# Peptides against a protein of PDB entry 3WG5: the designs that were tried, part 116

Target 1, 218 residues: chain A of PDB entry 3WG5
Amino acid sequence: LAKNIVYVAQIKGQITSYTYDQFDRYITIAEQDNAEAIIIELDTPGGRADAMMNIVQRIQQSKIPVIIYVYPPGASAASAGTYIALGSHLIAMAPGTSIGACRPILGYSQNGSIIEAPPKITNYFIAYIKSLAQESGRNATIAEEFITKDLSLTPEEALKYGVIEVVARDINELLKKSNGMKTKIPVNGRYVTLNFTNVEVRYLAPSFKDKLISYITD
Target 2, 218 residues: chain A of PDB entry 3WG5 as posed
Amino acid sequence: LAKNIVYVAQIKGQITSYTYDQFDRYITIAEQDNAEAIIIELDTPGGRADAMMNIVQRIQQSKIPVIIYVYPPGASAASAGTYIALGSHLIAMAPGTSIGACRPILGYSQNGSIIEAPPAITNYFIAYIKSLAQESGRNATIAEEFITKDLSLTPEEALKYGVIEVVARDINELLKKSNGMKTKIPVNGRYVTLNFTNVEVRYLAPSFKDKLISYITD

## One batch from the design tools (peptide; made by RFdiffusion4, then SolubleMPNN)

Design b2_p16_2_s1 (from b2_p16_2, 9 letters changed)
Fold by OpenDDE base, seed 4:
Structure b2_p16_2_s1 (fold): chain B 218 residues (1-218), chain C 218 residues (1-218), chain A 16 residues (1-16)
Amino acid sequence: as target 1 above (218 residues)
Amino acid sequence: as target 1 above (218 residues)
Amino acid sequence: MKVVPLEPISFKTVSK
């Protein structure tokens, strides 16, 4: 029986154009192999809005389900990471992780203080994040509050509020719990029921370039 | 006679947080040595708005005049580079360079197309760039048009329109032409008359980190 | 050289 393949890859650090390249590469590999899904273990403090939007678009254009898994314990899908998660086909979180804190900023001042985004920009991203939530059938009110209140949630809260779909300790538990779930957004115009029975898990490693960038940016 | 020192450093490539670090390092060195000025040879296609704003702020907080010199021939102060220039104490351009094309974007799509910024964001940066021009006594109408028309100017046009102060082929000509000019923004609350008589030119090199980042981002 | 337009927006990074 042809084993359904599930890819697993890690994306850690700030969301940048390089992060987009990682997403693109990983998803492309999984698409080429007609994988049942790809799981992205995400640990990010946030990053660039442009890269985030590109990543969301890449996920939405994926030929296979993209599962964002906030992992390992202690990880976060903060700021830009929350948008990425909300733009994905399924969100999972490990215990001891967090999601939220999505307020847009213009940057950091010399003293390390946040340069606030003007209301016009903030309102744009409120609309954007709400759209992601609505399109994925997730809690748009909480999505807005990720910005307006700079809200951060635990996995349990996120699940309770309908922001995420799964709380799982590891990949095996994630596969078990998400088996039979429908994607929260369409894949090729159709909502897909995940089938993780008799799956082969394939781990994707960072490229040399990815490692180098991480080393320089960390 | 204690030689007045003028520092020269190069900033090339995309405007990022690393570019901020370069600006900060270079300006700090020049400040520590009580330099008459620092000249930044700028060649940028643009980059991040956050980094740009931080750079502008760093320049405005400088204890010494910061001269942005679009150099060498073929270089540009495009997009974010234009803002940086307009935020500086003096702008020079070499023949065969350009300035402008300042329309904000959210990023690039998968197909490489520009993701346009919403009008609210565009309007914010219109106000910002006009403020920079006004504060520096430069052409605010043209500054706006750098966004609204995605206008790009030659050095001759930029000089003619009152966007820049000097057209110079090299550092020596720049020093000669800018000698006796007043800064377009204050230094420590005062407009400074540049004194480039009997100056020692000191060139600052990129750090190892700067070189590495450039290598990875280029 | 391809002009890279101004990329205006970043998001807050949450330092752990």
Scores: peptide ipSAE 0.035, ipTM 0.316, DockQ to the pose 0.838; fails the geometry check
Fold by OpenDDE base, seed 3:
Structure b2_p16_2_s1 (fold): chain B 218 residues (1-218), chain C 218 residues (1-218), chain A 16 residues (1-16)
Amino acid sequence: as target 1 above (218 residues)
Amino acid sequence: as target 1 above (218 residues)
Amino acid sequence: MKVVPLEPISFKTVSK
């Protein structure tokens, strides 16, 4: 029986145009092999809004389910990472991770203070994040509060409030718990029931370019 | 007679947080040596709005005049580069360069199409760019049109319309033409008359890190 | 962990 494949890839660090390229590459590989899904182990403090929106779009255009997995313990899907998660087919978090803190800012001043986004920009992203939550059947009120209260949640809280779908310690537990779940957004226009029975897990390594960029940005 | 020093540094490529670090480093060196000015040879297609705003702020906080010089021929101060220029103490352009095209976008879609910024964001940047122009005594109407018409100008047009102060083929011509000009914004609260009589020109080389990042981003 | 803010806007010239 031809084993269904699940790909696992890691994306760590700031969300940039390069991060988009990583998402695109990883998802494309999984699409080409007709994988059951790809799991993206995400650990990000945030990053660029443009790159984030492109990544969300790329996920939504995926031919296969994209599962965002905030992993390992200590990791976060902060700021832009939360938007990416909310734009995905399924969100999982490992114990000891966090999600939220989505207030848009224009940057940091020389003194390290935050340059606030004008209300118009903040309101745009409130509408955007609520849209992502609503489209995915997730808690839109909490999504808004990720901005308005700069809220951060634990996995248990996020699950409780209907922000995420799974709390899992590792890939095996994630596969077990998510088996039989429907994607929270469509894949090729259809909500897909995940089938993680008798799957092969394949890990995707970063390219040389990926390694080089991560080395420089760390 | 202690020679007045003018520093020259190159900033090429996309405007990012790393570009901010370059500006900060270059300006700091020139400040420490009590230079008459620093000339930044700028060639950029644009970049991040946050980084741009930080760079503008860093320029405005400079202890010495910062001259943005769109150079060499074929270079541009496009998009974010225009804002940086408008936020500086003096703008010069070499023949065969361009300035403008400042319409804010959220990014590019997978198909390469522009993701438009919402009107609220566009209007914010219209106000911002007009503010920079007004504060520097430059043409605020044209500054707005850099966004609303996605206008791009030649050096000759930009000079004619009061967007820039100097057209110069090289550093020597720039120094000659800008000698005796007042900065368009204050330095430490005062408009400074530039004195490029009997100056030593010192070129700042990119750091190893700068070279590495440029190599990767090209 | 320094939260990198959601930075709203990229100014890229459409490379013709």
Scores: peptide ipSAE 0.026, ipTM 0.363, DockQ to the pose 0.721; fails the geometry check
Fold by OpenDDE base, seed 1:
Structure b2_p16_2_s1 (fold): chain B 218 residues (1-218), chain C 218 residues (1-218), chain A 16 residues (1-16)
Amino acid sequence: as target 1 above (218 residues)
Amino acid sequence: as target 1 above (218 residues)
Amino acid sequence: MKVVPLEPISFKTVSK
């Protein structure tokens, strides 16, 4: 039986227009191969709101499931990363990662202090993040608190509260645990049941050098 | 018997000159009260190298033990935060936090990509971080890898590798576990054995509003 | 020399 393909790509660092390009390229590659899914190993402290919103849109327009995997241990889906995760088809976290802290800021002062966003902006992002949570059937109350309380959660807490779908130590465990799950948002207008039985894992590097690893999930 | 005083203060966000001022103020307050220690609840993604180095120096000049506590769950001592931690008298981490990712960068490009530091700068910080680890009797090899591999660790890994001293869920557990530990660097020229038996915990806010909580550790 | 601050999201609101 032909193996289903799962792509894995890493995105680390600030969310910017360049990060958008990475998401777009990686997803496009996986789309072209009719992959069962793409897993984005995400480690981000946050970034630009505009880029974040574009990334969310790109994920929502994906022809294949996009799984955001907060990985490796020590990684976070902080700030913009949380929005991106909430906009995705499935969220996984590795033990020792975090999600949240979504309060928008205007930037940093010369002294490095945070310049707070005005209420109008904060309220906009509250509405936005709640919409992402609601659309994905995730905890919208917690999503709001990611902003209003600058809340951050562990994987276990995030799972417990219904913010994320999977806690997994590695790609193999992620594939095993997410096998048979439905996407939390539609793919091409339909909720997709993930099939990670007998999959070939293809790693995408920024250099587009492919590393192939095969896994069999039962 | 008069209760020993332990101060707790939160520092969250980028490491900047303002962050230095916060460290300086908090430590000074605790010094003036001859506190048994100050615990800095640290959650930082990193920041400026100059400010970081100044903070390290300020900690090293402290008249009382400065405990860096990576807290709450979801927090990190990322980049500059790791240096600060390694420069401190004791490092604790809460479950669900992380430490590492210490590779220096020059900044971000207009597109948000990282501008890499030249080898001379990277090598300087390798030497610097290794010195902090060595001076504190912590794992200098891992400290180097925080830069060279941009390594990040969980609390359990960091403890296992001898990067940190304590994993604790909260202040009470931290006090209990660190009671009787020696500082990893000198305080006023001497290694201090921490005494957290019958302590009064005083929380410092940026507004210098004190909240008092008493704990008894056996 | 800037140590990579994981900057919290500078949500630059595009001022319309």
Scores: peptide ipSAE 0.023, ipTM 0.235, DockQ to the pose 0.169; fails the geometry check
Fold by OpenDDE base, seed 2:
Structure b2_p16_2_s1 (fold): chain B 218 residues (1-218), chain C 218 residues (1-218), chain A 16 residues (1-16)
Amino acid sequence: as target 1 above (218 residues)
Amino acid sequence: as target 1 above (218 residues)
Amino acid sequence: MKVVPLEPISFKTVSK
């Protein structure tokens, strides 16, 4: 029996293989408890393409709906975060957040200049991001422009253009607005209608191990 | 027979599990060819602790000497990069580079403030970084200060304090200066004297897959 | 509201 439980977890920072581990762990917990869904509060400036692709794959393999919620205000689903969102069952954004800026780069030169990706790589990700949009019934033209024009959108614009499904100020409004919506991609081969009537919200905290893994140079 | 070959590869950006894969791949190639050593040109602002620890372990398990070379000028072995360097067989730095700033954090808060690691975690990494320094015959007091004072050092300071072994402007100078040096940690249980007399330098390029893995938001 | 502990570890990146 599906429990009337919705999990909420935060994923913040650069997209890395550890981010994959976080997604995997969070989704697994929610799957094990037969949750109605998991909401991932996403705030990312971007990160690694391999990790991004693995995360997308993990979301698509989820036994439960995975909602990407760009939150809080000021957060972004930038670069790799946009791909992750476009690969998910539902995208929500809080007011004052952004999505887009998806141009792939090889990295930074010694002088801090961006090393451009070769056309073959750029074209690969154009095709990839368009496929994610198409598969999810989202705006593939805008998805392409996230790369070709490095476009960034507000929640209102993203909603208007059919990139996202919900603008919500908080979890309660998100649950209210997304209640009765169908997932944009299948869950176990079927589009699922979300049922957020009388749900228990459970927050997942990062593990101790997850907390130990950040060294920053000031 | 050890070939008079030295491999050189670049590892740039955040330390992640993909960085582990790069280290593993590069070292494996050099091991397979029975190289005299591999030089990793490192430029990192930091990254994940788990990946860092795995990288250190992979270096320590290497069948050949692994030299960490903080290069080019302007590069850093910051945060996680310092641990990786301290776990390696030899550390070199180019002029204008830096090493240090090793304080662990849990991440960033919603407001962008650093979430401090609990004392238990900080103490764990103090013990860990000191062990790396002690095992390699490097300055364990300074290694601790990389955390407790978030200390960053120039190449000249790092050399002076016995944190690193070589300051070199380029690969040729590095090979020249490190020729005849003993590794600071064992290779297969033995300290090895580096022999860079009449060596062929082979550069390893990142794989196509490796090149696809960086999405940055502007 | 029940919080379940999770174990992620990250390193600080210095943005110049």
Scores: peptide ipSAE 0.035, ipTM 0.253, DockQ to the pose 0.154; fails the geometry check

Design b2_p16_2_s2 (from b2_p16_2, 9 letters changed)
Fold by OpenDDE base, seed 5:
Structure b2_p16_2_s2 (fold): chain B 218 residues (1-218), chain C 218 residues (1-218), chain A 16 residues (1-16)
Amino acid sequence: as target 1 above (218 residues)
Amino acid sequence: as target 1 above (218 residues)
Amino acid sequence: MEVVPLEPISFATVKK
C-alpha cells in the first residue's frame, strides 16, 4: 500500500538567502516524491526581510503543503520567522516556544542598539504582514501588533487568537492534531485536506553545503 | 514565421531578495514564452551574499539562456553582481562599465567603515567564485583576485582575461556579437548556440511591487 | 560582497 510520505526538515538560525536555499531544496525533494506534506521545524531569531519574502513566495508556490512547526521547546519564530509562518499552509508550535516580534529594523549600531526603520518601511511591512494573515485566514490585528507593539505570543495565546492552528509537543502529536485539517492557503489553487493516516515520516538532513553555510554564519 | 523572442529586463541597485524575485519573475516570463534568451541589464554596487547565491541558482535552473549585460555606461556589476555574472550563460559589458570588487564584508560600521569578514567566510567565497568561473570556462585566477585584491576590471580587460564574452554598446550590438555563441554553462544539460537572427526584442518593465520595493530600499 | 548582516530591513532579531 503506497504509504503517504511526510518529510521533516530543520531550519535553524538567521533567515538569509541560505535559509531560502534550504527551504527550496527541502520543498523540492518533497515535491518530487509527491509527499503529503513537508514539516519545517523552525527555530529563528529573525533575519533578512528580502530572504523572508522569497521564502514566503517559495512556500506559496509549493506543489505540496508546507507546515511550519516552531520546535523544539525554547525555539522561536521571531521576526522574519513569523512572516514565514503566516505565509505557510499550517502553523504549529511546541509548548515553550514563541512567535512575534516583527518590527523591521535597519540593523544594529556598534553598541548593539537597534537602528529603527523609517516609517515608510514599517508601514510597508505592516501592510505585508496583514496581507499574509488575511490571505491565510489568521488574525490580522495581532499580525499588525507583532510590528506596532513588537508583540510576542506563547503557543497557547497564538492558538487562542487565531494566529496558529496547532500546539503540539512533537511530530507525532502534530500529525495527529493536523490530520483532517484544511490548509490555510491553497496548494495549486485548492485548499488541501491533510491526510496523515498511515504516513511514513522521512527526515531530511542538511546538505554538506547547508552545514558549511551554517558553520560560516554562526 | 514564428519570430524568436529575446526579452530584456533591467535590474538596478542593491542585490537583495527583492532582486531575486525580479530575476525569478523575468526569467519565468521568458521561459513561459519559450524565448530564445533573456538579457538582464545589470547595474549593481553589490548586496547580499545569500540573495546572490539564490540568483545564481535560479539562473542555472533556467530553461532558457540568461545573459547578464552590464549596462548602461557608468553601470557596474560590483561585488555580488560579479558572482551573478559568472554564474550566467553569457556576460556582456558596455564600454565605461566595471566588474569585480568581490571581497565579502560583514557590513558597515556607524562611521561608514567596512567591517571585514573573518577568514573562514572569505575562503568560502574564494572557493565559490572560483567554482563559478571554472564551471563557466572563465578565468578562475582573476575571479579569485576579485576577492583577494578586490580587483575591478574594465570591459576590455575582462574580455581580454576571459572573464566575459562580449563588449557591446547597446542591445543590438550585443545580439549581433553574441549570435552563434555557445552558452558558457548548460541550459537543461546542453550548451545552447544562441540564434539572434530575426529576433523580436521585448522589454519587461518592473512590476508595481518591484517599483515599491525599490522605492523602499532606496 | 556584503555578507550584508541581516541589517537593512532585518526584523528585530532577538540576539540571544
Scores: peptide ipSAE 0.054, ipTM 0.281, DockQ to the pose 0.219; fails the geometry check
Fold by OpenDDE base, seed 1:
Structure b2_p16_2_s2 (fold): chain B 218 residues (1-218), chain C 218 residues (1-218), chain A 16 residues (1-16)
Amino acid sequence: as target 1 above (218 residues)
Amino acid sequence: as target 1 above (218 residues)
Amino acid sequence: MEVVPLEPISFATVKK
C-alpha cells in the first residue's frame, strides 16, 4: 500500500547536469519510500537543453507522481523550467509566478547578447515542447508559442489556457486542490489518481553538493 | 461509433519533410473517416532528425491509433524509422526486417564518410529516444543502445526485449494478433483497446507528389 | 534554454 507520504523538495537556479542529479536524488528517495507523490518546488530562469531533457526523462521514468510546483511567489518556470513542468505528472503554480519564455538559444556572446538558435534547432524544440504538451493533455498551441512568441504566462492565464492544473498559495492548498486529480502523464503505464487524504508531508533538503552547485550557478 | 475500418499506407525511403507530408496526409484521411486505426507499412534507412521529430509529433497528435509495421521482409525501421516506431501506438515487424541503428550523425562528408555528431547531440537523442520508449512502455535500455552501440535487432529479438508488440507476416496476421491490444501511448488522452473484429481494410496509395519524392530521395 | 546546436542531425543509416 502506498504510504500516505508526500515528499517536497526545492530546486532553484539554472538547469544543469547538477540539477539533474538533484531531481534524480529527490525522486529516488520518494520512490524508495513508495510515496504518493513528490512535489518539486521549482524556481528556475532556465538552463541547458541536454540537462532539461534528461530531467524530463527522469520524471517520466518515475515510479511515483512528480508534481512541479512553481513556488514561491516571484519564482518562475522559465525556459527549461517550462519543459520540465510540461513533462511532469502535474503542474501547479503559486500566485505571482510565471511560466514560458522557451525560445532556444545557442548561448550568450562575449557581450552577453543572445546567440539565436538556427531555425532547425528552434523547430526541433517546437516539436519537442508540443510533444510534451500533447502527451500530458496540455495546450500544445501555447507550448509552441512559448517558443515562437517567447510567451510567458501568469498562473491564472496558464490555468485558463490549459497549460497547468492548479493554482495554489502553499503546499496545503496544493494538496487539497490536487486531491483526486489524475496525473497528466502515466506512472508505470497508468494514469494515477492522486490521494492526498491524511498525507504526511516530508521535506527533503538539498545535499551539500546541491547547495554548493546552487552557490556556483547563481 | 468508430467504423470498423483500418487504413493501410506505405511509406518507403528517406525520412524528409516530404515524408512528414505523407504521414500527415495518411493519418488525416484515416482520422476523417473515424478509422479504428491506420497501419503504416514502413521501410526506411533513416533520414532527417527534424522531419522525424515532426512525424513523431504528428503520430502522437493522431485522433486514431497509428501502427508502424516494418514491412515487407527485407525492410527496416532504421535510424529515424526506429524513433518513429517508438513514438507510435503499436509497433509490428515482419520476419526478415530490422529495427535500430539510431546513432545521430551530422551528415556525410564529400567522400561519403559519416560526420559524427558531437556528444551533446548524441546525448540529446539518447534522452529523446529513451523518452519515446518510456512513454510507450518499451525497453528504454535497448532504445539507448540503438544509439550508443548502433544496435540493430531482428523482429524476434525486438519482441523479446520489449521494443515491439507484434511479429506478423502480413496485414491479416497483424490484425489478428493486435486485436484486443491496448495502444502503447494514448489516443486523445486514453489508451485505446484495438478492435479489429470485422474490419474493412482500406489501402491508401501514395499521391503523385509522394511518388515523385520517393523517386528523388531513393 | 541553451540549446546544443543541433546541426541538422540526420538519422541516416550508412547506405551499404
Scores: peptide ipSAE 0.019, ipTM 0.204, DockQ to the pose 0.186
Fold by OpenDDE base, seed 3:
Structure b2_p16_2_s2 (fold): chain B 218 residues (1-218), chain C 218 residues (1-218), chain A 16 residues (1-16)
Amino acid sequence: as target 1 above (218 residues)
Amino acid sequence: as target 1 above (218 residues)
Amino acid sequence: MEVVPLEPISFATVKK
């Protein structure tokens, strides 16, 4: 009986064009092998809006379900990471992780102060994050508050408020809890029911280029 | 007689946070040595808006004149590069270079199409680029048209329209032509008259980090 | 943990 494969890959650090390349590579591998899903273990403080939007688009164009898993404990899907999560087919969080803090900024000044985005930009991203929440059947009010209140949530709060779908300690618990769930956005135009009953878990390693970039950006 | 020093450094490629670090390092060296000016040989297709705004701020906070020189022939100060130039104390261009194409975008889609910025963002950058032009006594109408018409100019056109101050083939011609010019923005609260009559030119080399980043981003 | 800002805009010229 052909084992259904679930891929697991890690993406850690700032969201950049290189992060897009990582997402694209990982998802492409999983697509080529006709995997049941890919789980992206995400730990990010945020990053570029352009890269974020491209990543969201790449996820939404995926031929397979993409599960964003905020992992390990202590990790976050902050800022851009929250948008990526909200754009995905399923969000999971490990206990002791966080999600939110989505207020757009233009950058940091020399003194380390935040350069505020003009209201027009902030309002754009309010509309954008709400659209992601609405399309995924997630809490659009809380999505807005991730910006307007710079809100951060625990996994338990995020689950309670309908921001995320699963709280899980590890990959095995995630697979168990997400088995039989429908994707929150379509895969190839259809909402897919996840089947994790008899799966092989395959871990993807970073490429040499990924390692080099991580070494330089860390 | 203590020779006045002019530093020359190259910045090539995409405008990123690393580019900010390059600008900061180069300007800091020149400030520490109490240089008459620093010339940045700029060749960029553009980059991040945040990094651009930080670079502009760093230039405006410089203790010495910062001359942006679009060089060599075939180079451009495109997109973010135009903003950086307009934020500087003096703009020079070599023959066969270009400036402009400042329309903000959110990024590129998977198919390579431009993700358009919402009108609100475009309008913000229209106001921003016009402010840079106005503060520097440069052509604010053309600055707006760099966005609204996605205008690109030759050095001769840019000079004619009052976007730039100098057309020069090389560093020696640049020094000769800019000698006695006033900076277009203040240095430490004062408009400075450039004195290039008896100067030593010192070239700054990229750091190991700069070389590594350039190697990875190219 | 430094929250890296959601930075809205890239200015990239289409490499023809």
Scores: peptide ipSAE 0.031, ipTM 0.402, DockQ to the pose 0.732; fails the geometry check
Fold by OpenDDE base, seed 4:
Structure b2_p16_2_s2 (fold): chain B 218 residues (1-218), chain C 218 residues (1-218), chain A 16 residues (1-16)
Amino acid sequence: as target 1 above (218 residues)
Amino acid sequence: as target 1 above (218 residues)
Amino acid sequence: MEVVPLEPISFATVKK
């Protein structure tokens, strides 16, 4: 019986247009091979809102389930990473990771202080992040508080509050725990029940270009 | 008689946090030397809104007049560059340059299409750009149209509509034409009459870091 | 860990 394939890829660092290219490449490979899902191991402090929105759209257009896994321990899905997670088919977190801190900022001043986004922008992203949460059946109140209170959550808190679906130490535990779960958003117009029985895990490596860009943006 | 000094520096390419550092460095040097003004030769297709707002603030906090000069011919003060110009003490343009096209976007899609900003963001920047125009006694209606109609203007149109103050072919013509003009915003709480009689022009070069960043961001 | 801010807005020239 042809084993169902699950792809695993890592995305680390700032969310940029190059990060979008990584998501697109990884998801496309997994789509072409009719994978059961792709797991993106995400570790990001945040980044660009545009790249974030494009990534969310790319995930939502995926022909297969896209699982965001905040991994390894010590990683975060901070800022833009939270939006990406909330836009995905399933969110998992490893122990010792974090999610949240989504307040839009205009940037940093010369002294390193945050330049606050004006209320109109903040309100836009409040509406956006709430929409992502609502569409995925996740906690929209907490999603709002990721902005309004600059809230960050542990995996246990995020699970408790209905922000995420799985806490897992590694890919094997993730697959075991998420087996039989429904996607939080549709795939090809349907909510898919994940089938991780007898799967082959395939790891995707970053391209040479991805490595170079990561090096330059780090 | 100690000649009044006018500094000239070039800022080219995308408006980023590094561009802010360039503005800050250049203005600081000119401030330290009690220059009559600094002229920034600006050629930008646009860039980050945050960097733009920081640059505007840095200009407004300047102890000396900051003149934005869209130069050389073929250059533009597009998008973020228009905001910077509208926030400055004086705007000049060379023939064959352009200003405008200020519609905020979230970015580019994979196919290179523009990802439109939501109306709330667009409206924020409409209000912001109008404020810059109003504070500088420039045409706020045209400033709005830089967004709402994605308007771009020639130097002659921009002058005609009261967006800019000077059309000049080079620095010498700029100094001649702007001599005796008042700044469009205050310097240290006062509108300054520019005195470009018997001035020394000093050119500031980009730092090694500035060159490297420009190369990476281009 | 310094959170990289969500930068909401890019001003890019529409390449016609």
Scores: peptide ipSAE 0.029, ipTM 0.530, DockQ to the pose 0.656

